# Peptides against a protein of PDB entry 2AZE, part 1

Every score and structure here is a prediction.

Target 1, 148 residues: chain A of PDB entry 2AZE
Amino acid sequence: AQECQNLEVERQRRLERIKQKQSQLQELILQQIAFKNLVQRNRHAEQQASRPPPPNSVIHLPFIIVNTSKKTVIDCSISNDKFEYLFNFDNTFEIHDDIEVLKRMGMACGLESGSCSAEDLKMARSLVPKALEPYVTEMAQGTVGGVF
Target 2, 101 residues: chain B of PDB entry 2AZE
Amino acid sequence: GRLEGLTQDLRQLQESEQQLDHLMNICTTQLRLLSEDTDSQRLAYVTCQDLRSIADPAEQMVMVIKAPPETQLQAVDSSENFQISLKSKQGPIDVFLCPEE
Positions, changes and structure headers below are counted from each chain's first letter, unless a header gives other numbers.
Peptide ipSAE is a variant of ipSAE made for these designs: the mean of its two directions, with the distance scale d0 fixed at 1.0 Angstrom where the peptide's residues are scored. Compare it only between designs on the same protein; published cut-offs may not carry over.
The geometry check fails a fold that doesn't show the stated peptide or that is severely misdrawn somewhere.

## One batch from the design tools (peptide; made by RFdiffusion4, then SolubleMPNN)

Design b1_p8_1_s1 (from b1_p8_1, 4 letters changed)
Fold by OpenDDE base, seed 3:
Structure b1_p8_1_s1 (fold): chain B 148 residues (1-148), chain C 101 residues (1-101), chain A 8 residues (1-8)
Amino acid sequence: as target 1 above (148 residues)
Amino acid sequence: as target 2 above (101 residues)
Amino acid sequence: RKKPTIHL
């Protein structure tokens, strides 16, 4: 009985670890799709415009975004070498990483929320190696979570 | 019996985890390839138009922060204190604002 | 103090 109990504890531990790895894999897939889609979009846009955008008009990854109401007063203290920044706000703010920005831009094709159209799913599949396509399909269907 | 069943389940879970690890390795490899490709690096950018699509500068101030790796970020967002602290050890921090703020 | 920022 005790050995069975030990194995049940181990079983639960492994199930939780698998669940965590599934979440990590999904995030990695979304990052891959988002990055490749972004690069593809920009390549096409530059080809159509026959020129790159002005250097000071774009932000290269990585970055973070801070947004707040335009009415929010922001005080900024900066060290002489610009190694340290301190921002004080008089109201709430939001922080977003670059991956979240790409998702909100639709670069992950709505796969992050399982809201893929047929065209979105086709795009998502085209941006990953063949070995990942079945998992992308499962993500789109919301069927991820099974044991292989 | 129950013991044999549990043992078999654990073996199956091990195989499932190995498959996940394999798929994750594929993903990390692809991401590394993207980071090593100079043309991909050049094209990995967003525009002011993109930022306006997620936060309208007519209503929101949008600040972009580019900081070196391992930069410490501390944020406090409470009714009594609203603060962001950044400390870099590898170089200067750059801050940008979108137009129409 | 006011933040010296770069406009995009």
Scores: peptide ipSAE 0.057, ipTM 0.909, DockQ to the pose 0.044; fails the geometry check
Fold by OpenDDE base, seed 4:
Order: structure tokens, then C-alpha cells, then sequence
Structure b1_p8_1_s1 (fold): chain B 148 residues (1-148), chain C 101 residues (1-101), chain A 8 residues (1-8)
């Protein structure tokens, strides 16, 4: 019947929405872990050094990274007020957000690729609220995707 | 019957989505707490050493861009045009390089 | 003139 067909369409719609939200949740978890881990690392480092780093030696979030070959020639035009920048490269470049940088730094404990050691997983779990720990475990195992 | 089965499926999916939404809310809350905590924000930084660990300045030029919220970034990466355009409406943009440059 | 970058 048409009613059943309508419900089947709705079922598929909801399944897709759930899938999308699962991806969003995973990313949020990774961000949380990465940020907390970064803060923890820096706190420890400053305690060990008994001082904060020099102000101009660090970059606070948020930021983006642009990287290119060291051989790439870059022309930069800047407005007087520094509100506008124009970079022209003679070769390809890459742009990465700060979250990706943190992931590459290992701040997400390898959870992003399901490549957690036992210690990595322990760290990851310690950086999330209790309610999220099962999901972290699923991410580490690569078993996220089912309907729960 | 078929109708009853589909109806039950939709109810189950609704419950699953509600659970998912709850977990997402928890995550969002935690991230917000980090953003609102002055000490956390003070400690939310990377160093040149960190940047070197992900892209060696000996091989790759690494440029860091700090821009205010809602800054427009337009990038073109094609065989004939390699360009990044930045336009801020809320303040100046800062660009940094590691000392290896 | 304006400096295009700041060295860390």
C-alpha cells in the first residue's frame, strides 16, 4: 500500500540521517579528545619548565596551516590594515585546519584511524565523559555504524 | 504485517537518533566548556616543534594563518592558478612562519 | 613596508 511505501521512504531518510549524525559525533569526539589532550600536554610542559612559553613562540587555536614545497615561490599582497591578504603561488599548496593538525600531532590518540595502542585508548577514554566511553571504544574497534 | 513492522522500525530508529542526539549534546557541551575556560584557551596552542612534526620546514614551507571569525578564505589550486585570498571583516589577519624559513 | 609574515 501507499502507506507502507511512505514509511519505507521515511525509514531510509532516518537511516541516512543517523549515519550522518554518527559521522558528526565521531568528529566531535575527536575534537574533544584532541583539545583536552593538547591542553593537558601543555599544562604539564609548563609545569615542568616552571614557566609558560614565550608569547611569540606559540600559536593559539584557532588557526589554519598552509604548506607547500620549499621551492614554491609565494607572492604576498597585504592591505594596509591587514584585513586582506592575497597569496599567489607558482605551484600547488595544501590547507589544513587546526583540528587536522592536532590529529597529525597525535592529539586524538590515533582514534581517528582506529590505530590506538592500549595506552592511546586509555588516554582517549580518560578525556571524555563517561557516557561517551562506549562510543570511543567502538571507534577504536572500527565497529561504529550499527543502529543502537 | 508490513505496516506494523515498518512502524516499529521507525520507532526504533527514533530512539536510536535520540540517543545519538544526546551524545552529541554531551560533546558539544564539553567543547563549549573548553572554549569558555580561560585557562584552557591559554593552553590551547601549538609550537614550532609541533608544526615541524607534521610538516618539516626543511622540505615544506609551513605558514600559519590566524584570522578572526567569519574570515573569507578562497583557494584556487589548479594547473594555471595557485592562489589564496583572505578577507576579514572583524580584524587583522596574522601570518606566521617557523624560524626555519 | 609591511612584513608579509612573522617569524616565530
Amino acid sequence: as target 1 above (148 residues)
Amino acid sequence: as target 2 above (101 residues)
Amino acid sequence: RKKPTIHL
Scores: peptide ipSAE 0.055, ipTM 0.909, DockQ to the pose 0.037
Fold by OpenDDE base, seed 5:
Structure b1_p8_1_s1 (fold): chain B 148 residues (1-148), chain C 101 residues (1-101), chain A 8 residues (1-8)
Amino acid sequence: as target 1 above (148 residues)
Amino acid sequence: as target 2 above (101 residues)
Amino acid sequence: RKKPTIHL
């Protein structure tokens, strides 16, 4: 009886770990898709334009975004060497990482929210190694969460 | 019995975790390949148009921050204080705005 | 004060 109880505790521990790894894998897949899709988009755009964009017109990853109302007053204090910044706002703000920006741009093909069209899913599958394609399909269907 | 059932469950869970680990290794390898490819890194950028698509510059100020690795970011967003503090140890921090601002 | 931001 005690042995069974110990094994049940271990079982629950492993289930939780698997759940965490599933979440991590999903995020890694989304990141891979988003990055590859972004690179592909930009490569195509530059080919069509027959030149790269002006250097000061683009932001390379990594970056973060801060947004707030246009009415928000912002005070910015910077050190002389620009190693330190302090922003004071008179109202609320939002912070987004570059991955979130890419998701909002649709670079993850709507896979992050299970909003994939057939074409979106096809694109997503094409941007991952063969071994990951089944998992991408499961993500799109919202069926991830069971035992593999 | 119960013991045999639990033992079987643990074996199955181990196999499932190993499968997940394998898939994660494949994925992380792909990400490393992207990070090591200079052409991919050159093409890993967003434009002002992209930023406009996610936040309307007519209503929202959009500030982009590029900071070196290991930069400390502290944010306070409360009724009493709204603040962002950045401290870099590996180089200067760059801040950009969309032209609409 | 110098403007700490650059327009894209």
Scores: peptide ipSAE 0.045, ipTM 0.910, DockQ to the pose 0.038
Fold by OpenDDE base, seed 1:
Structure b1_p8_1_s1 (fold): chain B 148 residues (1-148), chain C 101 residues (1-101), chain A 8 residues (1-8)
Amino acid sequence: as target 1 above (148 residues)
Amino acid sequence: as target 2 above (101 residues)
Amino acid sequence: RKKPTIHL
């Protein structure tokens, strides 16, 4: 009885570890799809325009976005040769990393919510190695979570 | 019996974790290849139009922060204080706004 | 103090 109890504890520990790795893999897949899709979009756009965009008109990854109401008053202090910044707001703000921005742009093809069209799923599959395609399909169907 | 069933479960979970590790290695390799490809990094950018789709400058002020790796970010968002503190150890920090603002 | 923000 005690031996079985110990093995049940170990089983639960392994299940939790696998669940954590599944979440990590899903995020990595979304990053890969989003980055490749972004690069593909921009490559096509530059080819059509026959030139790259002006350097000051684009923001290269990585970056962070901070947004707040236009009515929010912001005080900014810079010190140590621009190594340190302090922003004081008189109201709430939001912070988003570049990956979240790409997801909201649709660069992850809606796979992040498991709500993608047939065309989006086709695009997502085309942006990953063959070995990852089944996992992409499971993400789109919302069936990821079972231990394989 | 119960013991035999649990023993089989643990072996199956080990195999499942190994398969998962393999997929993760494939994925991390792909991400590394993207980071090492100069052309891909040149094309890894967003525009002001993209940012408008996330937060409309008509309603929201959108500030972009470009900071070196290992930069520390501290944020306080409460009724008593609204503050962001940035500290870099590897170089200067740059801050940008969209022209519509 | 320097201008803390640059417009794109």
Scores: peptide ipSAE 0.054, ipTM 0.908, DockQ to the pose 0.038

Design b1_p8_1_s2 (from b1_p8_1, 4 letters changed)
Fold by OpenDDE base, seed 2:
Structure b1_p8_1_s2 (fold): chain B 148 residues (1-148), chain C 101 residues (1-101), chain A 8 residues (1-8)
Amino acid sequence: as target 1 above (148 residues)
Amino acid sequence: as target 2 above (101 residues)
Amino acid sequence: KPKFTIHL
């Protein structure tokens, strides 16, 4: 009985770890798709324009964005060496990392929300190694876990 | 019995985790390759137009923060306090405002 | 430390 209980505890521990890794894998897949899709988009755009965009018109990854109402008052204190920043807002703000920005741009093909069209899914599959395609398909269907 | 069943479950979970780890290794390898590819990194950018599609500067103020790795970010967003603190260990932090037009 | 206020 005690052995069974110990193994059941271990089973739950492993299940939880697997669940966490599944979440991590899904995020990694989305990052890969988003990055590759972004690169592809920009490559095509530059080819069409026959030149890169102006240096001051683009923001290279990595970055984060902070947005708030234009009416929000922001007090900012910066150290002399710019190693430290302190922002105080008089109202709510939002923070988004670059990956979230890419997702909202549609760079992850709607896979993050399971809202892939047939074309989106085709694109997503084309941007990952063959071994990951089944998992991408399951993500699109909302049935993650069957690839094991 | 229960013991045999649980033992088998643990073996199956181990095999499943190994497959999961394999897929994760593939992903991390691909991401590493992207980071090592000069052309990909050159093309890994967004535009102000992209940012406007996320948060229109006509209605929202949008700040872009580029910070070195391992920069500490502390954020508080509550009725009593709205604050962001950044502390870099490796270099200066750059902050830009996204223009409206 | 340099300080500024943003109000758009």
Scores: peptide ipSAE 0.065, ipTM 0.907, DockQ to the pose 0.041
Fold by OpenDDE base, seed 4:
Structure b1_p8_1_s2 (fold): chain B 148 residues (1-148), chain C 101 residues (1-101), chain A 8 residues (1-8)
Amino acid sequence: as target 1 above (148 residues)
Amino acid sequence: as target 2 above (101 residues)
Amino acid sequence: KPKFTIHL
């Protein structure tokens, strides 16, 4: 019947929405872990050094990174008020946001790729609320994707 | 019957989505707490050493961009055009290079 | 070292 067909369409719609939300949740978890881990690392480092780092030696979040070959020629135009920048490169470049940087630093404990050691997983779990621990475990196992 | 089965499926999916929404809300809350905590924000930084660990300036030039929220970034990376355009509406943009040494 | 030209 037409009613059943309508419900089947709705079913598929909801399944896709759930899939999208699962992806979003995973990213949020990774961000949380990465941020908390970064803060923890820096707190420990400052305690060991008994001082904060020099202000001009650190980059606070948020930021983005642009990298290119050291041989790349860059032409930069800057407005007087520094509100506008235009960069022209003579070769390819890469742009990375701060989250990606943190992931590459290992701040997400390898959870982003399912490459968690036992210690990494322990750390990851310790950085999320209890309600999220099962999901972290699933992420580490690569078993996220089912409907729960 | 078929109708009853589909109806039940939709109810189950609704419950699953509600669970997801709850977990997402927890995550969002935690991230917000980090953003609102002064000490956390003070400690939310990377060093040039960190950046060198992921992109060595000996081989790759690393440029850091600090821009206000809602800054527009447009990038073109094609064989004929390699360009980044930044436009801020909320303040100046700061750009600096991570030193090699 | 990259060539970095800035125009103001």
Scores: peptide ipSAE 0.076, ipTM 0.906, DockQ to the pose 0.046
Fold by OpenDDE base, seed 3:
Structure b1_p8_1_s2 (fold): chain B 148 residues (1-148), chain C 101 residues (1-101), chain A 8 residues (1-8)
Amino acid sequence: as target 1 above (148 residues)
Amino acid sequence: as target 2 above (101 residues)
Amino acid sequence: KPKFTIHL
């Protein structure tokens, strides 16, 4: 009985670890799709444009975004070497990392929310190695979570 | 019996985890290849137009922060205090605003 | 440290 109990504890531990790794894998897949899709979009755009975007008009990864109401007053304190910043706001703000920005731009093809059209799914599959395509399909269908 | 069943389940879970690890290695390899490709690095950008599409500067101010790796970010967002603190150890932090147009 | 206020 005690032996079975020990194995059941181990079973639960492994199940939780697998669940965590599934989440991590999904995020990695989304990042890969988003990055490749972004690069592809920009390559195509520059090929079609008469000139590349002005250097001061683009933000290269990595970055973070802070947004707040235009009415928000922001006090900023900066060290002389610009190694330290302190921002004080008089109202709420939002922080977004570059990956979240890419997702909101649709670069992950709606896969992050299971809102893929047929075209979105086709794009997503085309941006990953063959070994990952079945998992992308499962993500789109919301069927991830099974044991292999 | 029950013991044999549990033992078999644990072996199957081990195989499943190994498969996940394999797939994760594929992903990390692909991401590394992207980061090492100079053309991909050059093209890995968003525009102010992109940012306007997700946060309208007509209503929202959008501030961009570019900081070196391992930069410490601390944020407080409460009714009594709204603060962001940044501390870099590897170089200067760059902050700029996206224009409305 | 330099300090300034951003008004929008």
Scores: peptide ipSAE 0.067, ipTM 0.907, DockQ to the pose 0.039
Fold by OpenDDE base, seed 1:
Structure b1_p8_1_s2 (fold): chain B 148 residues (1-148), chain C 101 residues (1-101), chain A 8 residues (1-8)
Amino acid sequence: as target 1 above (148 residues)
Amino acid sequence: as target 2 above (101 residues)
Amino acid sequence: KPKFTIHL
């Protein structure tokens, strides 16, 4: 009885570890799809324009976005070497990393919500190695939760 | 019996985790290749139009932060204090606003 | 430290 109890504890520990790795893999897949899709979009756009965009008109990864109401007053203190910044707001703000921005742009093909169209799923599959395609399909169907 | 069933479950979970590790290695390799490809990095950008689609400057002010790796970000968002603190160890931080148009 | 205020 005690031996079985110990093994049940170990089983639960392994299940939790696998669940964590599944979440990590899903995020990595979304990042890969988003990055490749973004690069593909921009490559096509530059080819059509026959030139790259002006350097000051684009924001290269990585970056962070902070947004707040236009009515928000922001006080900013900067060190002389620009190594330190302190922002004080008089109202709430939002922070978004570049990955979240790409997801909201649709660069992850809606796979992050598991509700992508057939065309989006086709695109997503085309942007990953063959070995990852089954996992992409499971993400689109919302069936990844199971242990294989 | 119960013991045999649990023992079998643990072996199956080990195999599942190994398969998962393999897929993760494939994925991390792909991400590394993207980071090492100069052309891909040159094309890894968004526009102000992209940002307007996420947070419209007509309603929201959008501030962009470009910081070196290992930069520390501390944020407080409460009724008593609304604050962001940035501390870089590897170089200067750049901050700029996305124009409305 | 230098300080500035942003108000839109």
Scores: peptide ipSAE 0.089, ipTM 0.907, DockQ to the pose 0.040

Design b1_p8_1_s3 (from b1_p8_1, 5 letters changed)
Fold by OpenDDE base, seed 1:
Structure b1_p8_1_s3 (fold): chain B 148 residues (1-148), chain C 101 residues (1-101), chain A 8 residues (1-8)
Amino acid sequence: as target 1 above (148 residues)
Amino acid sequence: as target 2 above (101 residues)
Amino acid sequence: RPKPKIYL
């Protein structure tokens, strides 16, 4: 009985570790799809325009976004060397990383919410190695929770 | 019996985790290739139009922060204090706004 | 201290 109990504890520990790794893999896949999709979009756009965008018109990754109401008053203090910044707001704000921005742009093809059209899923599959395609399909269907 | 069943479950979970690790290695390799490709780095950008698509410019102000690696970010968002503090150890921090704002 | 206002 005690031996079985010990193995059941170990089983649960392994299941939790697998669940954590599944979450990590899903995020990595979304990042890969989003990055490749962004690069592909911009490459096509530059080819059509026959030139790159003006350097001051774009923001390269990595970056973070801070957004707040346009009515929010912001006080900013910066060091002379620009190594330190202090922002004071009179109301709430939000912080988002670049990956979340790409997701909201649709660069992850709606895979992050399992809301892929057939075309979105086709695009997502085309942006990962063959070995990852089954996992992408499972993410789109919301069936990743299973054990391999 | 119960012991044999649990032992078999643990072996199956080990195999599943190994398969998962393999997929993760493939994925991390792909991400590394993207980070090492100069052309991909050049093309990894967003525009003001992109930023406007994710936040209503009529309602929200959008600030973009580019900071060197390992920059410390401290944020307080409470009823009594709304503050963001940034401290870089590897170079200057840049802050940007869209011109329409 | 100075305040940043850099537009894209």
Scores: peptide ipSAE 0.098, ipTM 0.915, DockQ to the pose 0.041
Fold by OpenDDE base, seed 3:
Structure b1_p8_1_s3 (fold): chain B 148 residues (1-148), chain C 101 residues (1-101), chain A 8 residues (1-8)
Amino acid sequence: as target 1 above (148 residues)
Amino acid sequence: as target 2 above (101 residues)
Amino acid sequence: RPKPKIYL
């Protein structure tokens, strides 16, 4: 009986670890799709324009975004070497990482919410190695979560 | 019996985890390839137009922060305090705003 | 202290 109980504890431990890895894998897939889609978009745009954008007109990854109401008063203190920043706001703010920005831009093809059109899903599948395509399909259908 | 069932479950879970690890390795490999490709990194950018699509510049101030790896970020968002603290150990931090701001 | 004002 004690042996069975020990194995059940281990079973639950492994199930939880698998659940965590599933989440990590889904995020990695979304990152890959978003990055490749972004690169593809920009490559096409630059080809059409026959030149890259001005260096100071773009922000390269990685980055984070902070947004707040335009009415929010912001006080910023910076160290002399720019190693340290302190921002004080008089109202609430939001922080978003670059991945979230790419998702909101549609670079993940709506896969993050399982709201892919047929064309979105086609694009998403085209941006991952063949071995990942089944998982992309499951994400689009909202059927991820089972133990396989 | 119960012991045999649990033993079988653990074997199946091990196989499932190995499959996940394999897929994750594929993903990390692809991401590494992207990071090692200079042209891909050159093209991995967003524009001001992209930022406008995320937050309306007429209503929101949008600040972009580029910080070196392992930069400490501390944020407090409460009625008593609204603060962001950044501390880098590996280089300077850069902050950008949209031109319309 | 200086404040950042870099436009995209």
Scores: peptide ipSAE 0.101, ipTM 0.916, DockQ to the pose 0.041
Fold by OpenDDE base, seed 2:
Structure b1_p8_1_s3 (fold): chain B 148 residues (1-148), chain C 101 residues (1-101), chain A 8 residues (1-8)
Amino acid sequence: as target 1 above (148 residues)
Amino acid sequence: as target 2 above (101 residues)
Amino acid sequence: RPKPKIYL
């Protein structure tokens, strides 16, 4: 009885670990797709324009975004060496990492929400190694983890 | 019976986790390769137009923050306090805004 | 508002 209980505890531990890894893998896949899609988009755009964009018109990864209402009052304190920033807001704000920005731009092809069109799914599959294509398909269908 | 069943389940879960680890290794390898490719890094950027598509600069103030690796970020968003603190140890922090602001 | 290094 005790032996079975020990194994059941171990089983649960492994299931939780697998669940965590599934989440991590999905995020990694989305990052890969979003990044490659962004690069592809920009490469095409630069080719069409026959030049890179103006240097002050773009922000390279990595970055984070902070947004708030334009009515929000922001007090910003910056150290002389710019090593430290303190922002005080009088209302709520949002923080988004660059990956979230890319997702909202559609760079992950709607895969993050399982909202891929046939074309989106085709694009997503084309941006990952062959070994990951089945998992991308499962993500699009919302059926990830069915085999675990 | 029960013991054998649990033992088999653990073996199957181990195999599943190994498959998962393999896929994760593929992903991390791909991301590493992208980070090492100078052309990819050159093209890894967003524009002001991109930012406007996420948050309308006519209604929202949008800050882009570029901070060195290992920068500490602390954020509080509550009815009593709305604050972001950034502390870098590896260099200056840069902040950018869209022109429509 | 904070003073940005640059406007995009």
Scores: peptide ipSAE 0.090, ipTM 0.916, DockQ to the pose 0.046
Fold by OpenDDE base, seed 5:
Structure b1_p8_1_s3 (fold): chain B 148 residues (1-148), chain C 101 residues (1-101), chain A 8 residues (1-8)
Amino acid sequence: as target 1 above (148 residues)
Amino acid sequence: as target 2 above (101 residues)
Amino acid sequence: RPKPKIYL
């Protein structure tokens, strides 16, 4: 009885670890798809324009964004060397990382939210190694979570 | 019996975890390849048009922050205080806005 | 104060 109980505790621990790894893998896949899709988009755009964009017209990864109402008053204090910033807002703000920006841009093909069309899924699959394609399919179907 | 069943479950879970580890290794390898490819990094950028597509510039101000690695970020978003503090150790912090702002 | 913004 005690031995069985010990194994049940271990089973639960392993199940939780697997769940965590599933989440990590899904995020890694989304990052890979988003990055490759972004690079592909920009490469095509630059080829069409026959030149890169002006250097001050783009933001390279990594970055974060802060958004707030246009009515929000922001006070910014900056050190002379620009090593320190302090922003004070009179209302709420949001912070998002570059990965979230890419997702909202559709670079992850809607895979992150279950809004993946057939065309989106085809694109997503094309941006990962063959071994990851089945998992991408499961993500699109929302069937990830079981033990395989 | 119960013991045999649990033992078998643990073996199956081990196999499943090994499969996940393998897939994660493949994925992390791909991400490393992207990070090490200078051409890919050159093309890893967003535009003001992209930023406008994710937040209505008529309603929201969008500020982009480029900070060196290991920069400390502290944010407070409460009814009493709305603040972001940044402290870099490796270089200057840059802040960008779209021209319409 | 230094200017906090750079317009793209």
Scores: peptide ipSAE 0.094, ipTM 0.916, DockQ to the pose 0.039

